# Ledger of designs, part 50: peptides against a protein of PDB entry 8RAJ

Target 1, 54 residues: chain A of PDB entry 8RAJ
Amino acid sequence: LPAENEDPDKAVVDLHRSPPKTKDPDLTPSGIIAKVKAGDMTQETARELLLAMR

## One batch from the design tools (peptide; made by RFdiffusion4, then SolubleMPNN)

Design b2_p22_6_s1 (from b2_p22_6, 12 letters changed)
Fold by OpenDDE base, seed 4:
Structure b2_p22_6_s1 (fold): chain B 54 residues (1-54), chain A 22 residues (1-22)
Amino acid sequence: as target 1 above (54 residues)
Amino acid sequence: SAAAERARRIEELEAEVEEAFA
């Protein structure tokens, strides 16, 4: 049987991942900018979120 | 360059954040 191409981008579910802190660091201004830098958020979405926080 | 434009836009956003939240 052809080996199923394991998608290398499957996020390894870290069973030991600490529960997300009540404060989502990704929703802070710095966290939003970090996501844009990482390519995980568009600049337009970031702008909208930042404006909503203002 | 698309990369250079992205970098400039990020810099602009950082400046806006600094102004809005300082």
Scores: peptide ipSAE 0.272, ipTM 0.775, DockQ to the pose 0.578
Fold by OpenDDE base, seed 5:
Structure b2_p22_6_s1 (fold): chain B 54 residues (1-54), chain A 22 residues (1-22)
Amino acid sequence: as target 1 above (54 residues)
Amino acid sequence: SAAAERARRIEELEAEVEEAFA
């Protein structure tokens, strides 16, 4: 049976890969407003988040 | 209407954000 050489070396999570600064688009001022417009966030929650970013 | 009031509130929020982050 051919040994499936699962090359374990490819799973080397580059620990030095700067975590993608996932600018969570949902946490930007524009993203927050977009969620409110879509009905996915209350205005009150949006206000609280925006105030926390000041 | 409730829809018109919601739209106004969103516009106000957008203006506040523009003022705060600009």
Scores: peptide ipSAE 0.263, ipTM 0.770, DockQ to the pose 0.617
Fold by OpenDDE base, seed 2:
Structure b2_p22_6_s1 (fold): chain B 54 residues (1-54), chain A 22 residues (1-22)
Amino acid sequence: as target 1 above (54 residues)
Amino acid sequence: SAAAERARRIEELEAEVEEAFA
């Protein structure tokens, strides 16, 4: 069985490093608006998501 | 505050969505 070359230089994920702000563009207010304008999201769902961001 | 600014922006976006689909 080929030894999985676990690259030892996997940078120790600094537990104190703020989780990378997953800039999920779909979860930003602008991304939500863009989805609504494209017809990919209902106005009601967008409203609920926007309210949850308050 | 940053929270107040975000809230205002959300309200603006909600209004934009409401206007676009009214």
Scores: peptide ipSAE 0.210, ipTM 0.740, DockQ to the pose 0.099
Fold by OpenDDE base, seed 1:
Structure b2_p22_6_s1 (fold): chain B 54 residues (1-54), chain A 22 residues (1-22)
Amino acid sequence: as target 1 above (54 residues)
Amino acid sequence: SAAAERARRIEELEAEVEEAFA
């Protein structure tokens, strides 16, 4: 008898799953400065981002 | 030193941020 392909468990898509508030911690003023200190962002880009957030 | 210049620039940026966001 052919093995009945068990239907893969329907991942219950929680329609009420709040989109992850990805507060990109990297977009806070402190996070931006931290990126500059780490060498992951230029000072000029950081300045532009910070000015845009003002 | 390039490292010292970068450090000074970061300090300036930190001061600007403190003034703008505090």
Scores: peptide ipSAE 0.271, ipTM 0.776, DockQ to the pose 0.693

Design b2_p22_6_s3 (from b2_p22_6, 8 letters changed)
Fold by OpenDDE base, seed 3:
Structure b2_p22_6_s3 (fold): chain B 54 residues (1-54), chain A 22 residues (1-22)
Amino acid sequence: as target 1 above (54 residues)
Amino acid sequence: DEERRREEEIRKLEEEVKKAFE
């Protein structure tokens, strides 16, 4: 089966996995908001991620 | 503190998200 090239820009943030200690710029509050504005993330997912950063 | 600045940024961004989708 061809490995689906998971576009590295689509970091599927598994909300059930421990928050990645990775300094992924896409997981910053500003990066999350940018993904929501771009339509690449739902508001609910963004809210859950932002709450998990508190 | 860096922690307090992060919490304020998160709060502001949550409010911005809320306003963008009202």
Scores: peptide ipSAE 0.190, ipTM 0.739, DockQ to the pose 0.158
Fold by OpenDDE base, seed 1:
Structure b2_p22_6_s3 (fold): chain B 54 residues (1-54), chain A 22 residues (1-22)
Amino acid sequence: as target 1 above (54 residues)
Amino acid sequence: DEERRREEEIRKLEEEVKKAFE
């Protein structure tokens, strides 16, 4: 059975396991907003991330 | 109509973020 390679590069930011590391430019407040605008992130996930960074 | 809703929701999120990080 080919193990479905869950693409490890889609690090689902597990808000419960690891707070967003400030080193990812895509996890800055501006980067999060940019992902929401691009449709790459839900608004709910963006709100949770932004509140966790406050 | 769905595009305008998404734009309004994004604008609201940007305003909330601006207020949270100012």
Scores: peptide ipSAE 0.215, ipTM 0.741, DockQ to the pose 0.691
Fold by OpenDDE base, seed 2:
Structure b2_p22_6_s3 (fold): chain B 54 residues (1-54), chain A 22 residues (1-22)
Amino acid sequence: as target 1 above (54 residues)
Amino acid sequence: DEERRREEEIRKLEEEVKKAFE
């Protein structure tokens, strides 16, 4: 029975994919503003968080 | 220089938030 050469080259799991630096979009100034614009955060809470990042 | 850039970015964002809710 001929051994079917299944080319093993298609399962290169790129182990060198640096985990996406999940900069939690919620903890960035832009993420805070996005939450305020969406109505998920008050302007006052956003201001306090932005001031604490200085 | 990097700290000063962060402060300027935060300031612009605070002004944008202020204008969005005026």
Scores: peptide ipSAE 0.179, ipTM 0.738, DockQ to the pose 0.093
Fold by OpenDDE base, seed 4:
Structure b2_p22_6_s3 (fold): chain B 54 residues (1-54), chain A 22 residues (1-22)
Amino acid sequence: as target 1 above (54 residues)
Amino acid sequence: DEERRREEEIRKLEEEVKKAFE
């Protein structure tokens, strides 16, 4: 069985980590939606992140 | 049925985001 290379460089958005002042494109509203679509983020996590950016 | 559910949930999230950031 080929080992699924889980690429560990998918920055796990730690909700408890202060949002880095880095314009991480993955933390934009569009980037968050893209991660949910890809199955890389739960909708709950996405909602919490989006609410924190309001 | 799971794919259709996921698509509907994504659609709702996109609509919520749109309303929150417009």
Scores: peptide ipSAE 0.210, ipTM 0.737, DockQ to the pose 0.617

Design b2_p22_6_s4 (from b2_p22_6, 8 letters changed)
Fold by OpenDDE base, seed 2:
Structure b2_p22_6_s4 (fold): chain B 54 residues (1-54), chain A 22 residues (1-22)
Amino acid sequence: as target 1 above (54 residues)
Amino acid sequence: DEERRREEEIRELEREVREAFE
């Protein structure tokens, strides 16, 4: 009987991995401004996000 | 002139944030 190589590298997706509490510092008013300063966000997008946070 | 405009616009955003969140 040929030995079936059961390769046990099923990446067990740990369903109990608590979502990283990345308080994405990028979603704060200060983080949005920092992205605009860095050039990673347009001012229009920043204004829209900041207005939506009011 | 582009850098100065960008700095002025950032100062305006910082003012709008202060007026809205403080």
Scores: peptide ipSAE 0.270, ipTM 0.775, DockQ to the pose 0.719
Fold by OpenDDE base, seed 1:
Structure b2_p22_6_s4 (fold): chain B 54 residues (1-54), chain A 22 residues (1-22)
Amino acid sequence: as target 1 above (54 residues)
Amino acid sequence: DEERRREEEIRELEREVREAFE
């Protein structure tokens, strides 16, 4: 059974996936920082994402 | 205060981002 986990609200950013070709403003360095400031992302997750984009 | 720590850690992340991506 293909697990249809199309919850469009769970962008599980797989940190092990190749650095996203981030056309998504929410996954840019500035967008990640904005999510942390909004309380929508943990600082740990943000740091891991930012390091994976480097 | 926990709020002040969160603000300091955000400023550190913003610095690390600037140094890594600018």
Scores: peptide ipSAE 0.267, ipTM 0.768, DockQ to the pose 0.743
Fold by OpenDDE base, seed 4:
Structure b2_p22_6_s4 (fold): chain B 54 residues (1-54), chain A 22 residues (1-22)
Amino acid sequence: as target 1 above (54 residues)
Amino acid sequence: DEERRREEEIRELEREVREAFE
């Protein structure tokens, strides 16, 4: 079984990079709508999240 | 049609977002 050497050098998760304070793109009104459009979120969950942001 | 229902639902959410955040 050839072990595919997936190059370990591109998975340098810089553990010292503070997670960018990128507001979770999933928790913006636009991000929520995008998830619903993608089928990754139900309309009901989206509505609850959007109302909680108001 | 399920696709038409999803499009209507998305349009309602987009309206609710507009009314709440604009």
Scores: peptide ipSAE 0.273, ipTM 0.776, DockQ to the pose 0.599
Fold by OpenDDE base, seed 3:
Structure b2_p22_6_s4 (fold): chain B 54 residues (1-54), chain A 22 residues (1-22)
Amino acid sequence: as target 1 above (54 residues)
Amino acid sequence: DEERRREEEIRELEREVREAFE
């Protein structure tokens, strides 16, 4: 079976790619509120987290 | 400022949480 030519130019791992600042969607104000609405977070924990983001 | 908009959003969300669970 001929090995499919994996284009070696796509294997350049950009070592200078700043890690995506994955703003953890769970730590955004909207993400916190969504968790409370879903019942996955207590209102008290949500208030503490939201206050800490000020 | 972006900071002021974030503070306003947090305040609104805190109000929404309060009103939903009182």
Scores: peptide ipSAE 0.228, ipTM 0.758, DockQ to the pose 0.152

Design b2_p22_7_s1 (from b2_p22_7, 9 letters changed)
Fold by OpenDDE base, seed 3:
Structure b2_p22_7_s1 (fold): chain B 54 residues (1-54), chain A 22 residues (1-22)
Amino acid sequence: as target 1 above (54 residues)
Amino acid sequence: DEARRRELEELEELAREIEAAR
């Protein structure tokens, strides 16, 4: 059986797309930090997201 | 890895500041 490298669907948060008014619990400051700690987000992307919330 | 820890601590501080301002 070929191991399908299922690239885990990294929700690429497109910072240039008007944020869908989805209360994505994942887009809280705490949720961003949790994703960085899990390895699901880069520190750079987290910094950009946090700065955009200021 | 020490640089990565410092950067994560800075991001955690920034996140706390943003949460406190909301």
Scores: peptide ipSAE 0.636, ipTM 0.923, DockQ to the pose 0.687
Fold by OpenDDE base, seed 4:
Structure b2_p22_7_s1 (fold): chain B 54 residues (1-54), chain A 22 residues (1-22)
Amino acid sequence: as target 1 above (54 residues)
Amino acid sequence: DEARRRELEELEELAREIEAAR
């Protein structure tokens, strides 16, 4: 069975939404860069997230 | 395309700096 359609809309971290209390491994600096490379995150959103982690 | 590559390289550098500081 082809692996689940992970809804591409769920990968967008809304910066105006309270961060999910789950340590989403995809919210690591490396995970953010991986999402940008995959096209699942904009460079702008990635920059804002990374700067918020500094 | 060159600007987009440079911006990605800057983001990769920033990500590495943040990871090294954790």
Scores: peptide ipSAE 0.634, ipTM 0.922, DockQ to the pose 0.666
Fold by OpenDDE base, seed 2:
Formats: sequence, structure tokens, C-alpha cells
Structure b2_p22_7_s1 (fold): chain B 54 residues (1-54), chain A 22 residues (1-22)
Amino acid sequence: as target 1 above (54 residues)
Amino acid sequence: DEARRRELEELEELAREIEAAR
């Protein structure tokens, strides 16, 4: 059995594949921007999350 | 990529507006 080392660190918040169980109380607008800068979030997902906070 | 930089700047502006409205 090939152990699929699916890298457990890709919590890609894909709004189309997993409803964001944003158990991150730290999903502040600044925290969203930090994830985009890190490459852990797409600009599209960040835009959708920010607009949902307005 | 210049387009990606502009889009990020727009997202940073939107984030600041939302934080200021809280």
C-alpha cells in the first residue's frame, strides 16, 4: 500500500470543496491577508471571505 | 505579476475598511 503522504498542512480553504469550518477565531481580515501572502489562500477565496464579513 | 499585486492591494484595502467598521 503506498502511504499517500497527503501533506496534512494543506488546509486550503476551498469554499467549493469544504465549507469553511472556520474554527479559527483568528480569521480576522488581517489574518486572511496574511494567508494570501503566505500562499495558503487564493485571492478569490480571500475576497469572498472578506465580502462575507462586510 | 503586476495584476496580482494590484488585486492584493485591493484586498488589503477591503480588509482595512472591514476592520475599521468593527
Scores: peptide ipSAE 0.634, ipTM 0.923, DockQ to the pose 0.695
Fold by OpenDDE base, seed 1:
Structure b2_p22_7_s1 (fold): chain B 54 residues (1-54), chain A 22 residues (1-22)
Amino acid sequence: as target 1 above (54 residues)
Amino acid sequence: DEARRRELEELEELAREIEAAR
């Protein structure tokens, strides 16, 4: 089985430390929803991120 | 939980609106 490299860059999206990089696929509106569904992001943090993209 | 499902559906709608505006 190829060890999927757990990219140690779990980009902890600190809303206060780095604006959402619009080029990070994990920080697209769809990527945010995917993280919420995976349990990797709270609905509150997702709402704040999405509203900051408006 | 039905409440958490509704909240997720609202976030999916918001995400779709943001994507359509880009």
Scores: peptide ipSAE 0.634, ipTM 0.922, DockQ to the pose 0.621

Design b2_p22_7_s2 (from b2_p22_7, 8 letters changed)
Fold by OpenDDE base, seed 2:
Structure b2_p22_7_s2 (fold): chain B 54 residues (1-54), chain A 22 residues (1-22)
Amino acid sequence: as target 1 above (54 residues)
Amino acid sequence: SAAEEERLRELEELAEEIERAR
């Protein structure tokens, strides 16, 4: 059976399943909002990240 | 949905608050 390489490019950043390897230490508040708009981040994870920057 | 757009606006407002406080 070909292992369908589930494209790792759909790593929804879930803080509960994997601490975000924020490969971007430069994830600005605007960058978080951009990821939510792109569907690459949940609103919940975005809220948690934003509140941790306060 | 209108409720998703509202929650997104609340996140945008929070992001802008944090950006202004840094």
Scores: peptide ipSAE 0.619, ipTM 0.919, DockQ to the pose 0.675
Fold by OpenDDE base, seed 5:
Structure b2_p22_7_s2 (fold): chain B 54 residues (1-54), chain A 22 residues (1-22)
Amino acid sequence: as target 1 above (54 residues)
Amino acid sequence: SAAEEERLRELEELAEEIERAR
């Protein structure tokens, strides 16, 4: 079977694996919503991130 | 789905609340 090049570099910001670097523009509340809309983040991860920013 | 769109709206509202509080 050709190795499916699953590029593991879709940075799914896993809250459990890397604390959100507050300097990433993609970790603004608007940036989180944009990632969910793009399919690059789950709604659950987005909820947890947003609640941690409150 | 309609349920996914509803949950997304709730996340948008939460994001806007946080942005207004900063």
Scores: peptide ipSAE 0.619, ipTM 0.918, DockQ to the pose 0.673
Fold by OpenDDE base, seed 4:
Structure b2_p22_7_s2 (fold): chain B 54 residues (1-54), chain A 22 residues (1-22)
Amino acid sequence: as target 1 above (54 residues)
Amino acid sequence: SAAEEERLRELEELAEEIERAR
């Protein structure tokens, strides 16, 4: 079985995917933006997360 | 893309609004 090396750095935080069991680094608004800039989060998921914090 | 950069700026503005409201 090819172990999908899910690069632990590429935990795409998808709001609709079960949160990775890695301690969600307290997703601060700045932390969400940083993940989008890194390509580790979609702009859509980031928008949903940010709006849920309002 | 210019449209991706615009959407990113809108997300940054939203993030800054939320941070200021906490």
Scores: peptide ipSAE 0.619, ipTM 0.919, DockQ to the pose 0.691
Fold by OpenDDE base, seed 1:
Structure b2_p22_7_s2 (fold): chain B 54 residues (1-54), chain A 22 residues (1-22)
Amino acid sequence: as target 1 above (54 residues)
Amino acid sequence: SAAEEERLRELEELAEEIERAR
C-alpha cells in the first residue's frame, strides 16, 4: 500500500508553541483568508490566528 | 452555504481591521 505521506509539513501553526510569524506571507491576515477560501485552513484556526495578531 | 459565506465575511472584516491596525 503506498504510504500516504501525510505531509507532516502541514504547518500546523501551533499557536501555543510559536507566535504567528508575521513575516510568513501565508500568515498575513489576507493570506489566512486565502487559505480558508482554498479549504486549506478551518475558520476556527483562522479566527484564532487573526485574534492572536490583534 | 449562506451560513459559511456569512462566517467568511466576518473573518474578512476581522482580517481587514487587523491589517488597518498594523
Scores: peptide ipSAE 0.619, ipTM 0.918, DockQ to the pose 0.659

Design b2_p22_7_s3 (from b2_p22_7, 6 letters changed)
Fold by OpenDDE base, seed 3:
Structure b2_p22_7_s3 (fold): chain B 54 residues (1-54), chain A 22 residues (1-22)
Amino acid sequence: as target 1 above (54 residues)
Amino acid sequence: MEEEKRRLEELEELAREIEEER
Protein backbone atom coordinates (compact mmCIF):
# COMPACT_ATOMS: atom_id res chain seq x y z
CA LEU B 1 0.00 0.00 0.00
CA PRO B 2 1.76 3.24 -1.10
CA ALA B 3 0.88 6.00 1.39
CA GLU B 4 3.93 7.89 2.49
CA ASN B 5 1.87 11.06 2.82
CA GLU B 6 4.68 13.59 2.74
CA ASP B 7 2.90 16.36 4.68
CA PRO B 8 3.08 19.34 2.21
CA ASP B 9 2.58 21.88 5.08
CA LYS B 10 5.95 21.64 6.91
CA ALA B 11 7.97 24.74 5.81
CA VAL B 12 6.15 27.72 4.27
CA VAL B 13 8.02 30.33 6.34
CA ASP B 14 5.47 33.13 6.44
CA LEU B 15 7.72 36.22 6.87
CA HIS B 16 4.94 37.89 8.89
CA ARG B 17 4.53 35.07 11.50
CA SER B 18 8.02 33.98 12.67
CA PRO B 19 11.17 35.99 13.42
CA PRO B 20 13.88 34.24 11.34
CA LYS B 21 15.97 32.12 13.69
CA THR B 22 19.35 33.24 12.26
CA LYS B 23 20.62 29.65 12.96
CA ASP B 24 18.01 27.73 10.96
CA PRO B 25 19.93 26.12 8.02
CA ASP B 26 16.73 26.51 5.96
CA LEU B 27 16.97 30.32 6.49
CA THR B 28 20.58 30.73 5.27
CA PRO B 29 20.93 32.53 1.89
CA SER B 30 21.97 29.19 0.32
CA GLY B 31 19.09 27.37 2.09
CA ILE B 32 16.57 29.91 0.70
CA ILE B 33 17.93 29.40 -2.86
CA ALA B 34 17.74 25.61 -2.38
CA LYS B 35 14.02 25.90 -1.40
CA VAL B 36 13.30 28.03 -4.51
CA LYS B 37 15.03 25.41 -6.72
CA ALA B 38 13.03 22.62 -5.04
CA GLY B 39 9.74 24.54 -5.64
CA ASP B 40 9.15 24.83 -1.84
CA MET B 41 9.48 28.67 -1.92
CA THR B 42 8.42 31.41 -4.36
CA GLN B 43 11.04 33.76 -5.85
CA GLU B 44 9.13 36.69 -4.26
CA THR B 45 9.29 35.22 -0.71
CA ALA B 46 12.97 34.36 -1.28
CA ARG B 47 13.73 37.97 -2.38
CA GLU B 48 11.96 39.42 0.69
CA LEU B 49 13.86 37.01 3.04
CA LEU B 50 17.23 37.79 1.43
CA LEU B 51 16.62 41.58 1.55
CA ALA B 52 15.60 41.30 5.26
CA MET B 53 19.03 39.67 5.98
CA ARG B 54 20.99 42.58 4.36
CA MET A 1 11.64 29.74 -18.90
CA GLU A 2 14.34 32.34 -19.82
CA GLU A 3 12.88 35.11 -17.56
CA GLU A 4 12.39 32.73 -14.59
CA LYS A 5 15.99 31.48 -15.03
CA ARG A 6 17.29 35.08 -15.13
CA ARG A 7 15.32 35.99 -11.96
CA LEU A 8 16.76 32.90 -10.20
CA GLU A 9 20.33 33.88 -11.26
CA GLU A 10 19.70 37.40 -9.80
CA LEU A 11 18.51 35.80 -6.50
CA GLU A 12 21.60 33.53 -6.44
CA GLU A 13 23.82 36.63 -6.87
CA LEU A 14 22.00 38.47 -4.04
CA ALA A 15 22.35 35.36 -1.82
CA ARG A 16 26.15 35.22 -2.50
CA GLU A 17 26.57 38.94 -1.69
CA ILE A 18 24.75 38.47 1.66
CA GLU A 19 26.80 35.33 2.52
CA GLU A 20 30.10 37.16 1.76
CA GLU A 21 29.06 40.16 3.98
CA ARG A 22 28.40 37.86 7.09
Scores: peptide ipSAE 0.608, ipTM 0.908, DockQ to the pose 0.660
Fold by OpenDDE base, seed 4:
Structure b2_p22_7_s3 (fold): chain B 54 residues (1-54), chain A 22 residues (1-22)
Amino acid sequence: as target 1 above (54 residues)
Amino acid sequence: MEEEKRRLEELEELAREIEEER
């Protein structure tokens, strides 16, 4: 059985639970796109984050 | 597959617009 190390510490940036700290390098527009490409963020959450930065 | 690529391209464009406005 391959241990699915689902790292439970992939910080799901829940926009409903905390305002995006604009200081996290992972919350730059480029960082958001990188997370979507990695499958670590949904396109919907990415769109909401990007629109909240405008 | 084509729709997911198109939606990603739209997000990349939106991200670029926001980076240029900052």
Scores: peptide ipSAE 0.608, ipTM 0.907, DockQ to the pose 0.655
Fold by OpenDDE base, seed 1:
Structure b2_p22_7_s3 (fold): chain B 54 residues (1-54), chain A 22 residues (1-22)
Amino acid sequence: as target 1 above (54 residues)
Amino acid sequence: MEEEKRRLEELEELAREIEEER
């Protein structure tokens, strides 16, 4: 029986953890919008991340 | 499609406001 342990550890941005102060250009407001446009992020996750930066 | 586009435009506006505040 292949237990597809889909590891949920594919970067659940723990929205309850302070947004990582990573200088990741992909976590700039523009980088978040770029991920949404690419289909790599949901609009809801993007909204929550953006509001957490304010 | 039209609703998703509108919601994306709203997110782009919010992103611009946050970038201008930094």
Scores: peptide ipSAE 0.609, ipTM 0.908, DockQ to the pose 0.695
Fold by OpenDDE base, seed 2:
Structure b2_p22_7_s3 (fold): chain B 54 residues (1-54), chain A 22 residues (1-22)
Amino acid sequence: as target 1 above (54 residues)
Amino acid sequence: MEEEKRRLEELEELAREIEEER
Protein backbone atom coordinates (compact mmCIF):
# COMPACT_ATOMS: atom_id res chain seq x y z
CA LEU B 1 0.00 0.00 0.00
CA PRO B 2 1.56 3.36 -0.92
CA ALA B 3 1.73 5.37 2.30
CA GLU B 4 -0.83 8.13 1.89
CA ASN B 5 1.35 11.19 1.62
CA GLU B 6 -0.06 13.10 4.54
CA ASP B 7 0.38 16.49 2.89
CA PRO B 8 2.86 18.15 5.31
CA ASP B 9 1.15 21.44 4.29
CA LYS B 10 -0.99 21.55 7.39
CA ALA B 11 0.43 25.03 7.98
CA VAL B 12 2.24 24.61 11.25
CA VAL B 13 2.89 28.33 11.40
CA ASP B 14 6.57 27.98 12.20
CA LEU B 15 7.17 31.24 14.10
CA HIS B 16 10.83 30.84 13.06
CA ARG B 17 10.10 30.51 9.30
CA SER B 18 8.25 33.79 8.63
CA PRO B 19 7.08 36.78 10.70
CA PRO B 20 3.26 36.62 10.98
CA LYS B 21 2.01 38.35 7.84
CA THR B 22 -0.81 40.49 9.24
CA LYS B 23 -2.38 40.29 5.71
CA ASP B 24 -3.12 36.56 5.82
CA PRO B 25 -6.78 36.21 6.97
CA ASP B 26 -5.60 33.03 8.72
CA LEU B 27 -3.07 35.12 10.73
CA THR B 28 -5.49 37.81 11.97
CA PRO B 29 -6.37 37.56 15.69
CA SER B 30 -9.81 36.28 14.65
CA GLY B 31 -8.25 33.88 12.09
CA ILE B 32 -5.90 32.45 14.75
CA ILE B 33 -8.87 31.84 17.09
CA ALA B 34 -10.75 30.18 14.21
CA LYS B 35 -7.78 27.79 13.60
CA VAL B 36 -7.65 26.88 17.32
CA LYS B 37 -11.42 26.17 17.28
CA ALA B 38 -10.97 24.01 14.16
CA GLY B 39 -8.12 22.06 15.85
CA ASP B 40 -5.68 23.27 13.13
CA MET B 41 -3.57 25.25 15.66
CA THR B 42 -2.45 24.60 19.24
CA GLN B 43 -3.41 27.06 21.97
CA GLU B 44 0.32 27.61 22.68
CA THR B 45 1.13 28.56 19.06
CA ALA B 46 -1.97 30.78 18.99
CA ARG B 47 -0.85 32.54 22.21
CA GLU B 48 2.67 33.12 20.84
CA LEU B 49 1.27 34.49 17.54
CA LEU B 50 -1.21 36.77 19.33
CA LEU B 51 1.50 38.12 21.68
CA ALA B 52 3.80 38.73 18.67
CA MET B 53 1.04 40.95 17.15
CA ARG B 54 0.85 43.16 20.29
CA MET A 1 -13.58 20.16 28.47
CA GLU A 2 -14.24 23.00 30.99
CA GLU A 3 -10.49 23.85 31.26
CA GLU A 4 -10.04 23.78 27.46
CA LYS A 5 -13.08 26.06 27.07
CA ARG A 6 -11.67 28.44 29.70
CA ARG A 7 -8.26 28.58 27.95
CA LEU A 8 -10.03 29.28 24.64
CA GLU A 9 -12.05 32.10 26.28
CA GLU A 10 -8.73 33.57 27.58
CA LEU A 11 -7.31 33.43 24.01
CA GLU A 12 -10.48 35.06 22.61
CA GLU A 13 -10.09 37.86 25.19
CA LEU A 14 -6.40 38.32 24.24
CA ALA A 15 -7.35 38.37 20.54
CA ARG A 16 -10.01 41.04 21.23
CA GLU A 17 -7.56 43.20 23.23
CA ILE A 18 -5.07 43.03 20.32
CA GLU A 19 -7.79 43.90 17.77
CA GLU A 20 -8.89 46.90 19.92
CA GLU A 21 -5.24 48.13 20.33
CA ARG A 22 -4.80 48.29 16.45
Scores: peptide ipSAE 0.608, ipTM 0.907, DockQ to the pose 0.636

Design b2_p22_7_s4 (from b2_p22_7, 9 letters changed)
Fold by OpenDDE base, seed 4:
Structure b2_p22_7_s4 (fold): chain B 54 residues (1-54), chain A 22 residues (1-22)
Amino acid sequence: as target 1 above (54 residues)
Amino acid sequence: MAEEERRLAELEELAAEIEAAR
């Protein structure tokens, strides 16, 4: 059975493990929504990020 | 599905509010 290549590059954005660098283009409000739609971020983490930007 | 779609729409609205305030 080929080991399913779990792409090691699924950097799940975890606010509790690493505070987001505000210079990451992926931390725009639109970028956060795009990550949620891609399954690369939870809705809970996205809500916390967005509320911290308000 | 319908709950997840509603929660996503609420996040999209919050994102749009933040983008409009920049």
Scores: peptide ipSAE 0.625, ipTM 0.917, DockQ to the pose 0.659
Fold by OpenDDE base, seed 2:
Structure b2_p22_7_s4 (fold): chain B 54 residues (1-54), chain A 22 residues (1-22)
Amino acid sequence: as target 1 above (54 residues)
Amino acid sequence: MAEEERRLAELEELAAEIEAAR
């Protein structure tokens, strides 16, 4: 089975590790939803990020 | 599946509200 190279630099935005830099396109509301749809982010983390942007 | 799709739709609505408020 090819080890999927999980690129260790795919920033799993953990809300507890650093305030989200508003400069990452991945931290737009649309970018967050895209990560959830891709399976790269949990719905719980996405909800916390979105609520912190409100 | 159906519950996960419903929760995703709720997140899409929340994201759209935040985008419209910017």
Scores: peptide ipSAE 0.625, ipTM 0.916, DockQ to the pose 0.650
Fold by OpenDDE base, seed 3:
Structure b2_p22_7_s4 (fold): chain B 54 residues (1-54), chain A 22 residues (1-22)
Amino acid sequence: as target 1 above (54 residues)
Amino acid sequence: MAEEERRLAELEELAAEIEAAR
């Protein structure tokens, strides 16, 4: 059976883990919104991330 | 649908505010 392509790149940003010191270019405000629109991030996680950037 | 779209727009506004403050 072909292994379903579970895209291993669902980096669920667990906000309860110390902020990754990785400047992941994908953790820009615009990158967060893009992940929400793609369905790769919840609105709640996005809100918490954005508020932590304020 | 309409509530989720509204909440997304509120997140887009917040994201734009943060991006403009950088």
Scores: peptide ipSAE 0.628, ipTM 0.917, DockQ to the pose 0.667
Fold by OpenDDE base, seed 1:
Structure b2_p22_7_s4 (fold): chain B 54 residues (1-54), chain A 22 residues (1-22)
Amino acid sequence: as target 1 above (54 residues)
Amino acid sequence: MAEEERRLAELEELAAEIEAAR
């Protein structure tokens, strides 16, 4: 199977382009931290998302 | 490395605070 080019751009939650879908399991506080650890999210975006959930 | 790990720990603490408040 050709590795699906997971467009790295499709996993980046742009807080400025889309409000955080608080119902997305991948946008739980733990899911945000997991994405940062995976390199799929910047610490800056994670901080902004977490602060918006406070 | 040590600074990035520290910044990650600060994000983990913030995430835990938010999870505990939900």
Scores: peptide ipSAE 0.623, ipTM 0.917, DockQ to the pose 0.655

Design b2_p22_8_s1 (from b2_p22_8 with V1I E8R E15R E20A E21L)
Fold by OpenDDE base, seed 1:
Structure b2_p22_8_s1 (fold): chain B 54 residues (1-54), chain A 22 residues (1-22)
Amino acid sequence: as target 1 above (54 residues)
Amino acid sequence: ITLEELERLAEEIEREREEALE
């Protein structure tokens, strides 16, 4: 099996790639509540997101 | 904010969105 030389230039993790602000634009009000209940979102962030949907 | 207050806010926002699509 040829070892594909993974070009070390493709491993430039752009440190300036803002962590994906998973503003999932498809996040419903119910989906926000589900993330809070799962511990994947703070109540404060959930409040801000819900109010931005109004 | 409590979880219960968040749930009520989510239900209010969902309703207002549904009413705006009618």
Scores: peptide ipSAE 0.627, ipTM 0.909, DockQ to the pose 0.725
Fold by OpenDDE base, seed 5:
Structure b2_p22_8_s1 (fold): chain B 54 residues (1-54), chain A 22 residues (1-22)
Amino acid sequence: as target 1 above (54 residues)
Amino acid sequence: ITLEELERLAEEIEREREEALE
């Protein structure tokens, strides 16, 4: 009987990879403020984004 | 704009959005 060479390098496809939440929760008013506080956004850019949400 | 004025603007917009969903 030929020994079945089970190739041990089956890349485990992680079927549980949650789809990237393409709704950036970071574009809520609170998320914009959080980016400013983190230094990831300027206050002026945050103001423009907030005013565009109104 | 100050950070405090920006926070107030964010809170106003959040409230206006909440009131529009009620």
Scores: peptide ipSAE 0.627, ipTM 0.909, DockQ to the pose 0.710
Fold by OpenDDE base, seed 3:
Structure b2_p22_8_s1 (fold): chain B 54 residues (1-54), chain A 22 residues (1-22)
Amino acid sequence: as target 1 above (54 residues)
Amino acid sequence: ITLEELERLAEEIEREREEALE
């Protein structure tokens, strides 16, 4: 009995793909502000990081 | 600190870094 259905779109999820070594892009001042606006960083942490860049 | 004060601080630091590379 031929069971039809070739699903040609099982992309082999390579479970061994090491996460890209995104070197944490050295957060630029603009990048810090963008994270605060996105809600991914507190204003206090952003202030501390910015002041540490001076 | 307000978001506006953070933006001003970021712009100040960006400028100081740009001026240090000239």
Scores: peptide ipSAE 0.627, ipTM 0.909, DockQ to the pose 0.710
Fold by OpenDDE base, seed 4:
Structure b2_p22_8_s1 (fold): chain B 54 residues (1-54), chain A 22 residues (1-22)
Amino acid sequence: as target 1 above (54 residues)
Amino acid sequence: ITLEELERLAEEIEREREEALE
């Protein structure tokens, strides 16, 4: 059966796709507040993390 | 702690960190 011409152009992983900047968001004070607002962090954990940055 | 108190604490810590880099 004929080899399906896999268009080589679709297998070009766009090397210009900037690697997902996994900037681990260095949990900035604003980044911590954003997680609390999203429900991804408790207010108590956020308080402890913020105080550890001082 | 309230969310508003957390926001104020975050803003204070951000400012203290900026002032320490000048």
Scores: peptide ipSAE 0.627, ipTM 0.909, DockQ to the pose 0.709

